Peptides against a protein of PDB entry 4Y8H. Designs and how they scored, part 36

Target 1, 196 residues: chain A of PDB entry 4Y8H
Amino acid sequence: TSIMAVTFKDGVILGADSRTTTGAYIANRVTDKLTRVHDKIWCCRSGSAADTQAIADIVQYHLELYTSQYGTPSTETAASVFKELCYENKDNLTAGIIVAGYDDKNKGEVYTIPLGGSVHKLPYAIAGSGSTFIYGYCDKNFRENMSKEETVDFIKHSLSQAIKWDGSSGGVIRMVVLTAAGVERLIFYPDEYEQL

## One batch from the design tools (peptide; made by RFdiffusion4, then SolubleMPNN)

Design b2_p15_7_s2 (from b2_p15_7, 6 letters changed)
Fold by OpenDDE base, seed 1:
Structure b2_p15_7_s2 (fold): chain B 196 residues (1-196), chain A 15 residues (1-15)
Amino acid sequence: as target 1 above (196 residues)
Amino acid sequence: GSASFPPAAALTANE
């Protein structure tokens, strides 16, 4: 898996590959690793598909309850719920989660929750097995307050490089753009990103 | 209280 989320001028963009693995083998199933937990709060998931899906479902439930009682939750609130679940289940959980969201007050925010259930707020985050190959690239090329187009290109190039080197990453690159204007879903196919 | 979920063996992984 190669996943990332990047804050930019107008909000945040999440990106992920779609390869699914079963043990050491590549499954023929395409997995959506970008999961909605609220209108403008999403997560990237790595590790156990079943475990991270269960976590995301629980978070979604909590945020729905929160919304009914208090209104729209912040991204920080969502990250806190993820953190609690990941930390409390850390002994039996293989999960790396990036939480990203947009609201008018805080704009785009990114929280990374690695194995162990810690939480870190960052301007951008990368995770998954493919992330090991792109730390240097991302550090060199990330800039704060990029345009949407610059950020899409940054994510596309980053994930392309991760996919190139990581056998557990591949398929399509999916992105979700979260801004004041709404939610936009993007998809890029191998024929495009392999040429980068 | 904190939510918990039973661990499940993953047939697939998103690593």
Scores: peptide ipSAE 0.117, ipTM 0.632, DockQ to the pose 0.063; fails the geometry check
Fold by OpenDDE base, seed 3:
Structure b2_p15_7_s2 (fold): chain B 196 residues (1-196), chain A 15 residues (1-15)
Amino acid sequence: as target 1 above (196 residues)
Amino acid sequence: GSASFPPAAALTANE
């Protein structure tokens, strides 16, 4: 898995590969690793597909309850719910989660929740087995307040590099763009990103 | 606005 989320001038973009594995096997399946937990709060998931889906479902439920009582939750609130669930289940949970969201007050925000259930707010985050190969690339190329187009290109190039080196990453690159204008899904196929 | 569809469920690992 290769996943990332990047803040930019108008919001945040989440990105993920789609390769699925079962033990030592690469499954002939395309998995969506980008999951909605609220209108403009999403997450990237790595680790156990079943476990991380269960966590995301619980978070979505909590945020729905929150919304009914208090209005739209902040991205920080969502990250806190993820953190608690990951920490409470850390002994039996294989999960690396990036939470990203947009609101008019805080703009785009990114929170990374590695295995163990800590939480870290960052301008951008990378995770999954493929992230090991692109820490240096991302550090060199990330800039604050990029345009949408620059950010899409940054994510596409980063994940493309991760996929080249990580046998557990591949398939399509999916993105979700969160801004004041709404939610947009993007998809890029191997014939495009392999040329980068 | 929101553009979403049900997430793909998998009984596998996303490494």
Scores: peptide ipSAE 0.026, ipTM 0.591, DockQ to the pose 0.051; fails the geometry check
Fold by OpenDDE base, seed 4:
Formats: structure tokens, C-alpha cells, sequence
Structure b2_p15_7_s2 (fold): chain B 196 residues (1-196), chain A 15 residues (1-15)
């Protein structure tokens, strides 16, 4: 898996590959590693597909209850719920989660929750087995307050490099753009990103 | 609040 979330001028973009692994086998399945937990709060999932899906489902439920009682939750609130679940289950959980969201007050925000259930607020985050290969590239090429197009290109190039070197990453590159204007889904196919 | 879930039996992973 190769996943990332990047804050930019107008909000935040989440990105992910779509490859699924089963034991020693690699399946080129189009899996959704970008999971909605609220209208403009999403997460990237790595590790156990089932465990991270269960966490996301629980978070979605909690945020729905929150919304009914208090209104729209902040991205920080969502990250806190993820953190609690990951920390409480740390001994039996394989999960690397990036939480990203947009609201008018805080704009785009990114929170990374690695194994162990710590939480870190960052301008951008990368995770998954493929992330090891792109720390250098991301550090050199990330800039604050990029345009949407610049951010899409940054994510596309980053994930392309991760996929190139990580056998557990591949398939399509999916992105979710969260801004004041709403939610936009993007998809890029191997014939495009392999040429970068 | 705090929540817990049992380990999943699935052998699939997304890394």
C-alpha cells in the first residue's frame, strides 16, 4: 500500500494505490483505500484491510452520532476518535491511518496515526509499505499552499514512485479532493502514471 | 468514548 494526504491552498487531497494482497499473493484489485467517515472527513488506510475497515466504520458511526447532537465534527475530533480506537487496540491491531478533512474554519488538515495509536498533525503525511521509497522525494517536492493541479501532480508522482518500487502497491491511483466547493474523486491508470 | 473490536479473521491486507 501507498497512501498519502496533502494540504494545499484550497483544502486537502488524499491519494492511494489500489492493490490488495492476500498472504503471499498479489491481486490487482481496485480496492478503496480512501474511506469516507464524514462528508468532508476521509481517511487513508494501510495494514489489515479488515481491521482498518472496522475502525473506519466505528469512527463513521461515532461521527454520525456526534453530528446529530453537536453538528459537524472537526477533523481533529475525527482524528481523536481514530487515535482512541487504534491505541486501545494497539496490541492486536495492524493499522496505519491518515485522517484528512476540510472545514471552513480550519481549512485542510492532515493527521497521521501510525502503529501504536499516536496522532501527529502534519502539513502532509505518507504511509504504507510504499512510503519508505518516497520520503526523500516528498521532502524535496512538497510545498505549502500549492494549487490543486500542483498537488495532484505531486501526489501522482509520489505514488507512482512508490508503486514502482513496492511490490505491494499498484493498480490505479485514486484521489479525493476536499475543499469548500465539495468532494471530488480522481482516478489515474497505470498507462499514465508509469510514464512519469 | 473508548471502543474496542475483535481481530479480523481476514488474510487480506492493504499496505
Amino acid sequence: as target 1 above (196 residues)
Amino acid sequence: GSASFPPAAALTANE
Scores: peptide ipSAE 0.021, ipTM 0.590, DockQ to the pose 0.050; fails the geometry check
Fold by OpenDDE base, seed 5:
Formats: structure tokens, C-alpha cells, sequence
Structure b2_p15_7_s2 (fold): chain B 196 residues (1-196), chain A 15 residues (1-15)
């Protein structure tokens, strides 16, 4: 798995590969590692597909309840719910989650929640097995307040490099763009990103 | 099932 979320001038973009593994076998199945928990709050998931989906479902439920009582939750609130669930289940949970969201007050925000259930607010985050190959690339090439197009290219190049070296990453690159204008879904195929 | 999105720790052991 290779996942990331990047804040930019107008919001945040989440990105993920689509490869799934089962034991020693690599499945070429296109999987969704980008999961909606609220209109403009999404997450990237790594680890157990079942475990992380269960967590995301619970978070979505909590945010729906929150919305009914208090209005739209902040990305920080969503990250706090994820953190609590991951921490409470840390001994039995394999989960690496990046929470990303947009609101008019805070703009784009990214929170990373590694296996231990800690939470870290960052301008961008990377995770998954493929992330080990792109820490240097991301650190060198990330800039604050990029345009949408620059950020898409940054994520595309980053994940392309991760996939190139990580046998557990591959398939399509999916992105979700969160801005004031709404939610946009992007998809990039190997024929495009392998040439980068 | 036992499908996974491998974390960094899974580089040496496919889950």
C-alpha cells in the first residue's frame, strides 16, 4: 500500500494505490483505500482492510451524530475519533490511517494516525509499505500552498515512485480533491504514471 | 476476509 494526503492552496488531496494482498498472493483487484467519513472529510487506509473499514464505519456514524447535534464537524474532530478507536484497539488492530478534510475556517488539514493510535497534524502525510521509498522524494518536492495541478502532479509522481519499488503497491492511483468547490475524484492508470 | 493494505511492517512479511 502507498497512501498520502497533501494540503495545498485551496484544500487537500488524498491519494492511494489500489493493490490488495492476501497472504503471499498479490491481487490485481482494484480496491478503495480512500474512504469518506463526512462530505469533505476522508481517510486513507493501510493495514487490515476489514479492521480499517470497521473503524471508518464507526467514525462515519459518530460524525453523522455529531452533525445532527452540532453541525459540520472539523477535520480535527474526525481525527480525534479515529485516534480514540485506534488507541483503544491498538493491541488487536492493524491500522495506519491518514485523515484529511476541508472546511472554510481551517482549509485543508491532514492528520496521520499510525499503528499505535497516536495522532499527528502535518502539512502532508505518507503511509503504507510503499511510503518507505518516497520519504526523501516527498521531503524534497513538497511545497506549501501549491496549486491543485501542482499537488496532483506531486502525488502522482510520489505514488508512482512508491509503486515502482514496492511490490505490495500498484494498480490505479486514486485521488480525492477536497475544496470549497466540493469533492472531485481522479483516477490514473499504469500506462500514464509508470512513465513518470 | 484476510485482505490487507500492507503497512510498512509488511514489507518483509506479506499479510
Amino acid sequence: as target 1 above (196 residues)
Amino acid sequence: GSASFPPAAALTANE
Scores: peptide ipSAE 0.030, ipTM 0.640, DockQ to the pose 0.058

Design b2_p15_7_s3 (from b2_p15_7, 8 letters changed)
Fold by OpenDDE base, seed 1:
Structure b2_p15_7_s3 (fold): chain B 196 residues (1-196), chain A 15 residues (1-15)
Amino acid sequence: as target 1 above (196 residues)
Amino acid sequence: GSSFYPPAAELTANE
């Protein structure tokens, strides 16, 4: 798995590969490691697909309830709910989650929640087995306040490199762009990113 | 069957 979220000039972009491990098999399923928990708050999931989905479902419920009572939650609020759930279940949970969201006040924000249930706010985050191969690349190439196009290219190149070296990553690259303008879903196929 | 999205080594734990 290779997942990441990157803040940029106009908001935040989440990216993920689509490869899934099922038992002894590796499959390039059309799996969505990018999960919506609110209109403009999404997460990247690594670890147990079932466990992280359950957590995301609970978070989504809480954020829906929050919205009905108090209005749109902040990304920080969402990250806090994730953190609490991950921390409380850390002994029985395999999860690495990146929370990313956009709102007009805070703009794009990224929170990474590694195993153990800690939370870290970062300008960008990478996770998954493939992330180990691209720390150097990302550190070298990330810039603050990139354009949408620059950020898409950064993520595409980063994940392409991760997929190249990580046998547990592959398939399509999915992205979700969160800005004031709305939500945009992107997809890139192997023929596109393998040539980078 | 169960699906798994392998995390980085530093983010792994027993299920």
Scores: peptide ipSAE 0.231, ipTM 0.692, DockQ to the pose 0.056
Fold by OpenDDE base, seed 4:
Structure b2_p15_7_s3 (fold): chain B 196 residues (1-196), chain A 15 residues (1-15)
Amino acid sequence: as target 1 above (196 residues)
Amino acid sequence: GSSFYPPAAELTANE
């Protein structure tokens, strides 16, 4: 798995590969590692697919309830809910979550919740087995306040490199762009990103 | 069996 979220000039972009590990084999499957928990709050999931889906479902429900009572939650609020669930269940949970969202006040924000259930606010975050291979690349190439196109390219190149070296990553690259303009979903296929 | 999205083995620079 290779997942990441990157703040940029106009908001935040989440990215993920689509490969799934099942039992003793690795399958090239179009899976959804990018999960919506609110209109403009999404997460990247690594670890147990079932466990992280359950957490995301709980968060989504919580945020819906929150919205009905108090209005649209902040990304920080969403991250706090994730953190609480991950921390309280850390002894029985294999989960690495990246929470990313956009609102007009805070713009794009990224929160990473690694194993153990801590929470860290960062300008960008990477996670999953493939992330180990691209820390250097990301550190070298990330810049604050990139354009949408620059950020898409950065994520595409980063995940392409991760996929190249991580046998547990592959398939399509999916992205979700969160800005004031709304939500945009992107997809890139192996024939495209393997040439980078 | 259950599906798995392998996480990073250890925390690194920005985790």
Scores: peptide ipSAE 0.257, ipTM 0.697, DockQ to the pose 0.052
Fold by OpenDDE base, seed 2:
Structure b2_p15_7_s3 (fold): chain B 196 residues (1-196), chain A 15 residues (1-15)
Amino acid sequence: as target 1 above (196 residues)
Amino acid sequence: GSSFYPPAAELTANE
């Protein structure tokens, strides 16, 4: 798995590969590791697919309830709900979550929640087995306040490199763009990103 | 069946 979220000038972009692993078997099944928990709050999931899906479902429920009572939740609020669930279940949970969202006040924000249930706010975050191969590349090439196009290219190149070296990553690259203008889904196929 | 999205080794105890 290779997942990441990157803040940029106009918001935030989440990116993920689509490879799925079942035990020792690796399948090139197209799967969605980018999960909506609110209109403009999404997450990247690593670890147990079932466990992280359950957590995301609970978070989505809480955020819907929150919205009915208090209005649209902040990305920080969403991250806090994820943190609580991950921390309380850390002994029985295999999960690595990146939370990303956009709102008019805070703009794009990224929170990473590794195993153990800690939370860290960052300009960008990477996770998954493939991330180990691209820490250096991302650190060298990330810039704050990039354009949408620059950010898409940064994520595409980063995940392409991760997929190149990580046997547990592959398939299509999915992205979700969150801005004031709304939500946009992007998809890139191996024939394109393998040539980068 | 069950599916797994392998996490980073430095972030988890599983890998």
Scores: peptide ipSAE 0.220, ipTM 0.689, DockQ to the pose 0.053
Fold by OpenDDE base, seed 5:
Structure b2_p15_7_s3 (fold): chain B 196 residues (1-196), chain A 15 residues (1-15)
Amino acid sequence: as target 1 above (196 residues)
Amino acid sequence: GSSFYPPAAELTANE
């Protein structure tokens, strides 16, 4: 798995590969590693697909209740709910979560929650087995306040490199763009990103 | 049955 979220000038973009492992079998399929928990708050998931989906479902429900009572929650609030669930269940949970969201006050924000349930606010985050191979690349090439196009290219190149070296990553590259304009979903196929 | 999205080894640690 290779997942990441990157803040940029107009918001935040989440990206993920789509390869899934079942036992000893590795399958290339379109999977939901990018999961919505609110209109403009999403997460990247690594670890147990079932466990992280259950967590995301609980967070989504919590944020729906929050919205009905108090209005739109902040990305920080969403990250706090994820953190609490991951920390309280850390002994029985395999989960690495990146929370990303956009609102007019805070703009794009990224929070990473590794196994153990700590939370870290960062301008960008990478996770999954493939992330090990691209820490250096991302550190060298990330810039703050990039354009949408620059950020899409950065994520595409980063995940492409991760996929080249990580046998547990592959398939399509999926992205979700969160800005004031709304939510945009992107998809890139191997024939395109393998040539980068 | 169950699917797995392998996490990074350096990020797989309990506190």
Scores: peptide ipSAE 0.257, ipTM 0.699, DockQ to the pose 0.050

Design b2_p15_7_s4 (from b2_p15_7, 6 letters changed)
Fold by OpenDDE base, seed 4:
Structure b2_p15_7_s4 (fold): chain B 196 residues (1-196), chain A 15 residues (1-15)
Amino acid sequence: as target 1 above (196 residues)
Amino acid sequence: GSASFPPAAELTANE
C-alpha cells in the first residue's frame, strides 16, 4: 500500500494505490483505500483491510451522530476518534491511517495515525509499505500552498515512485480532492503514471 | 514541513 494526503492552497488531496495482497499472491483488484467518514472528511487506510474498515465504519457512525447533535465535526475531531480507536486496539490492530478533511475555518488538514495509535498533524503525510521509498522525494518536492494541479502532480509522482519500488503497491492511483467547491474524485492508470 | 512523524516508516500489508 502507498497512501498519502497533502494540504494545498484550496484544501487537501488524498491519494492511494489500489493493489491488494493476500498471502503470497498479488490481487490486481482495483480497491479504494480512500474512505469517506464525513462529507469532507476522508481517510487513507493501510494494514488490515478488515480492521481498518471496521474502524472507519465506527468513526463514520460517530461523526454522523455528532453531526445530528452538534453540526459538522472538524477534521481534528475525526482524527481524535480514529486515534482513540487505534490506541485502544493497538495490540491487536495493524493499521496505518491518514485522516484528511476540509472545512471553511481550518481549510485543509492532515492527521497521520501510525501503528500504536498516536496522532500527528502535518502539512502532508505518507504511509503504507510503499511510503518508505518516497520520504526523500516527498521532502524534496513538497511545498506549502501549492495549486490543485501542482498537488495532483506531486501526489501522482510520489505514488508512482512508491509503486515502482514496492511490490505491494500498484493498480490505479486514486485521489480525492476536498475543497470549498466540494469533493472531486480522480483516477490515474498505470499507462500514465508509470511513465513519470 | 515533511512527513517526518513518526521517524520510522511503517510497513503495512495491502489487506
Scores: peptide ipSAE 0.024, ipTM 0.553, DockQ to the pose 0.035; fails the geometry check
Fold by OpenDDE base, seed 3:
Structure b2_p15_7_s4 (fold): chain B 196 residues (1-196), chain A 15 residues (1-15)
Amino acid sequence: as target 1 above (196 residues)
Amino acid sequence: GSASFPPAAELTANE
């Protein structure tokens, strides 16, 4: 798995590969590792697909209840719910989750929640087995307040490099763009990103 | 037997 979320001038973009593993098998299926928990709050998931989906479902439920009582939750609130669930289940959970969201007050925000249930607010985050190959690349190439196009390119190149070296990553690259304008899904196929 | 999204190597692997 290779996942990341990047804040930029107009909001935040989440990105993920789509490769799934089951025991000794590698499935080149188009799996969605980008999961909606609120209109403009999403997460990237790594680890157990079932366990992380269960967490995301619980978070989505909590945020729906929150919205009915208090209005639209902040990205920080969503990250806090994820953090609590991951911490409470840390002994039985393998999860690396990146929470990202947009609102008019805070703009794009990214929170990374590694195994153990800590939470870290960052301008961008990377995770998954493929992330180990691109820490240096991302550090050198990330810039604050990039355009949408620059950010898409940054994520595409980063994940392409991760996929190139990580046998557990591959398939399509999916992105979700969160801005004031709304939510946009992007998809890039191997024939495109392998040439970068 | 369930599907997994491999986590970062610096953490734990679950495949």
Scores: peptide ipSAE 0.027, ipTM 0.631, DockQ to the pose 0.061
Fold by OpenDDE base, seed 1:
Structure b2_p15_7_s4 (fold): chain B 196 residues (1-196), chain A 15 residues (1-15)
Amino acid sequence: as target 1 above (196 residues)
Amino acid sequence: GSASFPPAAELTANE
């Protein structure tokens, strides 16, 4: 798995590969590594698909309840719920989660929740097995307040490199763009990103 | 600066 989320001028973009592994089998499919927990709050998931899905479902429920009582939750609130669940279950949970969201007050925000259930607010985050190959690239090429197009290119190039070297990453690159204008879903295929 | 942390290892299947 290769996942990342990047804040930019107008919000935040989440990105993920789509490869799945079951035992010794590798499958390239459109998988739900980018998961909605609220209108403009999403997460990237790595580790156990079942466990992280259960966590995301619980978070989604909490945020829906929150919305009904108090209005739209902040990304920080969502990250806090994720953190609590991951920390409480850390002994039995293999999960790496990146929470990303947009709101008018805080703009684009990214929170990473690695194994152990800590939470870290960052301008961008990378995770998954493929992320080990792109720390240097991301650090070198990330800039604050990029345009949408620059950010898409940054994520596409980053994940392309991760996929190139990580046998557990591949398939399509999926992105979700969160801005004041709404939610946009993007997809890039191997024929395009392998040439980068 | 860098905003990356050690990744979670893929220890379980992603289905």
Scores: peptide ipSAE 0.028, ipTM 0.581, DockQ to the pose 0.041
Fold by OpenDDE base, seed 5:
Structure b2_p15_7_s4 (fold): chain B 196 residues (1-196), chain A 15 residues (1-15)
Amino acid sequence: as target 1 above (196 residues)
Amino acid sequence: GSASFPPAAELTANE
C-alpha cells in the first residue's frame, strides 16, 4: 500500500494505490483505500482492510450525529475520533490512517495516525509499505501552497515511485480533491504513471 | 475478510 494526503493552495488532495493482498497472493484489483467519513472529510487506510473499515464506519456515524447537533464538524474533530478508536484498540489493531479534510475556516488539513494511535498534524503525510521508498523524494519536492495541478503531479509522481519499488503497491492511482468547489475524484492507470 | 492494505514493512507484516 502507498497512500498520501497533501494540503495545497485551495484545499487538500488524498491519493492511494489500489493493490490488495489476501493470504499468500497479491491481487491487482481496484480497491478503495480512500474512504469518505463526511462530505469533505476523507481518510486513507493502511493495514487490515476490515478493521480500518470498521473504524471508518464508526467515525462516519459519530460525524453524522455531530452534524445533526452542532453543524459541520472540523477535520480536527474527525481526527480526534479516529485517534480515540485507534488508541483504545492499539494492542489488537494494525492500522495506519491519514485523515484529510476541507472547510472554509481551516482550509485543507492533514492528520496522520500511525500505529499506536498518536495523531500528528502535518502539511502532508505518507503511509503504507510503499511510503518507505519515497520519504526522500517527498521531502525534496513538496512545497506549500501548490496549485491543484502541481499537487496532482506531485502525488502522481510520488505514488508512481512507491509502486516501482514496493511489490505490495500497484494498480490504479486514485485521488480525491477537496476544495470549496466540492469533491472531485481522479483515476490514473499504469500506462500513464509507469512512464514518469 | 483477510484482505489488507500493507503497512510499512519495518513496523508490521502484511496480513
Scores: peptide ipSAE 0.033, ipTM 0.640, DockQ to the pose 0.058

## One batch from the design tools (peptide; made by RFdiffusion4, then SolubleMPNN)

Design b2_p16_2_s1 (from b2_p16_2, 9 letters changed)
Fold by OpenDDE base, seed 2:
Order: structure tokens, then sequence, then C-alpha cells
Structure b2_p16_2_s1 (fold): chain B 196 residues (1-196), chain A 16 residues (1-16)
């Protein structure tokens, strides 16, 4: 897996590859690793597909209850729910989660929750087996307050490099853009990103 | 409020 989320001028963009593996086998070529937990709060999932799906389902349910009682939750609140679930189940859990969201007060925010269940707020985050290959690239090329187009290109190039070297990553690159204007899904195919 | 407790996870071999 190669996943990332990047804050930019107008919000945040999540990105992911789509390959799922079982040992040495490719189980699914078009997995959607970008998961909605609220209208403008999404996550990137790495690790056990079943475990992270279960976590995301619980978070979504919790945020729905929260909304009915208190109104729209913040991205920080969502990250806190993820953190608690990951920490409390860490002995039986293989999960790396990036939480990203947009609201008018805080704009785009990114929280990374690595193995162990800690939580870290960052301008951008990368995770998954492919992330090891792109730490240097991302550090060199990330800038704060990029445009939407610059951020899409940054994510596309980053994930392309991760996929190039990580056998557990591949397929299509999916993105979700979260801004005041709403939610936008993007998809990029190998014939495009392999040329980068 | 605290999220609902989930029982023992059903781990599988699918990942990426």
Amino acid sequence: as target 1 above (196 residues)
Amino acid sequence: SKPPRHEKWLANTTAA
C-alpha cells in the first residue's frame, strides 16, 4: 500500500494506490483505500484490509451519533476516535491510518495514526509499505499552501514513485479532494502515472 | 462519547 494526505491552500487531498495483496498474490487490483467516515472527513487505510474496514465502520457510526447530538465533528475528533480504537486493539491489529478532513474553521487537516495507536497532526502524511521509498521525495517537494493542481501533481508523482518500487502497491491512483466546495473523487490509470 | 467496544478483530491475510 501507498497512501498519503496533503493539506493545501483550499483544503486537503487524500491519495492511495489500489492494490491489495495476500502473501505473494494480488487479491484485488482496484481496492478503494480511501474511506468516508463523514461528509468531509475521510481516511487512508493501510495494513489489514479487514481490520481497517472494521475500524472505519465503527468510526463512521460514532461520528453519525456525534453529529445527531452535537453537530458536525471536527477532523481532530475523528482522529481521536480512530486513535482510541487503534490503541485499544493494538495487540490484535495491523493498521496504519491517515485521517484527513475539511471544515470552515480549521480548513484542511491531516492526522496520521501509525502502528501502536499514536496520533500526529501534520501538514502532510505518507504511510504504507510504499511510503518508505518516497520520504525523501516528499520532503523535498512538499510546500505549504499549494494550489489544488499543484497538490494533485505532488500526490500523483509521489505515489507513482512509491508504486514503482513497492511490489505491494499498484493499480490506479485514487484521490479525494475536500474543500469548501465539496468532495471530488479523482482517478489516474497506470498509462498516465507510470510516465512520470 | 466513547466509541462502542469492538470484540476481537477478525484478522485476514489481505493487505497492501
Scores: peptide ipSAE 0.056, ipTM 0.610, DockQ to the pose 0.105; fails the geometry check
Fold by OpenDDE base, seed 4:
Structure b2_p16_2_s1 (fold): chain B 196 residues (1-196), chain A 16 residues (1-16)
Amino acid sequence: as target 1 above (196 residues)
Amino acid sequence: SKPPRHEKWLANTTAA
């Protein structure tokens, strides 16, 4: 898996590859690792598919309950719910989650929740087995307050490199753009990103 | 200071 989320001028973009594996076998070529937990709060999932899906479902339910009682949750609130679930169950979970969201007050925000259930707010985050190959690239190429197009290109190039070197990553590159304008889903196919 | 709404809510959910 190769996942990332990047804050930019107008919000945040989440990105992911689509390959899932079982051992050495490709189990699914087109998995959607970008999961909605609220209208403009999404997550990237790595680790156990079953574990992270269950966590995301629980978070989604709790955020719906929260909304009914208190109004729209912040991205920080969503990250806190993820954190509590991951931390309290850390002995039985294999989960690496990036939470990203947009609201008018806080704009785009990214929270990474690695194994163990800590939480870290960052301008951008990368995770998954493919992330090890792109720490250097991302550090050198990330800029704050990029345009949407610059951010899409940054994510596309980053994930392309991760996929190139990580056998557990591949398939299509999916993105979700969260801004004041709404939610936009993007998809890029191997024939395009492999040539970068 | 007074805990944020989400902390109160989260604590209640955990205790439930």
Scores: peptide ipSAE 0.021, ipTM 0.575, DockQ to the pose 0.030
Fold by OpenDDE base, seed 3:
Structure b2_p16_2_s1 (fold): chain B 196 residues (1-196), chain A 16 residues (1-16)
Amino acid sequence: as target 1 above (196 residues)
Amino acid sequence: SKPPRHEKWLANTTAA
């Protein structure tokens, strides 16, 4: 898996490859690793597919309850719920989750929750097995307050490089753009990103 | 929606 989320001028963009593996086999070529937990709060999932799906479902439910009682939760609140679940179940959980969201007050925010259930707020985050190959590239090329187009290109190039070197990553590149304007889903196919 | 039960996380064979 190669996943990332990047804050930019107008919000945040999540990105992911789509390959799911079981052992040495490709189980699914077009997995959606970008999961909605609230209208403008999403997560990138790495690790156990079933475990991270279950976590995301629980978080989604909690955020629905929160919304009914208190209104729209912040991205920080969502990250806190993820953190609690990941930390409480850390001994039986393989999960690397990036939480990203947009609201008018805080704009785009990114929280990374690695194995163990710690939480870190960052301007951008990368995770998954493919992330190890792109730390240098991302550090060199990330800039604060990029445009939407610059950020899409940054994510596309980053994930392309991760996929190139990580056998557990591949398929399509999916993105979710979260801004004041709403939610936009993007997809990029191998014929496009492999040439980058 | 029905509240999710805090069930033990099941290790699975698929990874992402």
Scores: peptide ipSAE 0.047, ipTM 0.613, DockQ to the pose 0.088; fails the geometry check
Fold by OpenDDE base, seed 5:
Structure b2_p16_2_s1 (fold): chain B 196 residues (1-196), chain A 16 residues (1-16)
Amino acid sequence: as target 1 above (196 residues)
Amino acid sequence: SKPPRHEKWLANTTAA
């Protein structure tokens, strides 16, 4: 898996590859690792596919309950719920999750929750087995307050490099753009990103 | 307020 989320001028973009593996087998080439937990709060999932989906479902339920009582939750609130679940289950859970969201007050925010259940607020985050190969690239090429187009290109190039080196990553690159204007899903195929 | 605690989770073998 190769996943990332990047804050930019107008909000935040989440990105992911789509390969799921079971041992040496590719179980699914077009997995959706970008999961909605609220209208403009999403997560990237790495580790156990089933475990991270279950966690996201629980978070979604809690955020729906929160919304009914208190209004729209912040991205920080969502990250806190993820953190609690991951920390409580850290001994029996394989999960690396990036939480990203947009609201008018806080704009785009990214919280990374690595294995162990700690939480870190960052301007951008990368995770998954493919992230190992792109720490240097991302550090050199990330800039704050990029345009949407610049951010899409940054994520596309980053994940392309991760996929190139990580056998557990591949398929399509999916993105979710979260801004004041709404939610936009993007997809990029190997014919495009492998040539970068 | 924080949500209630949950039971321990079991991991599976399918990786992403």
Scores: peptide ipSAE 0.052, ipTM 0.615, DockQ to the pose 0.108; fails the geometry check

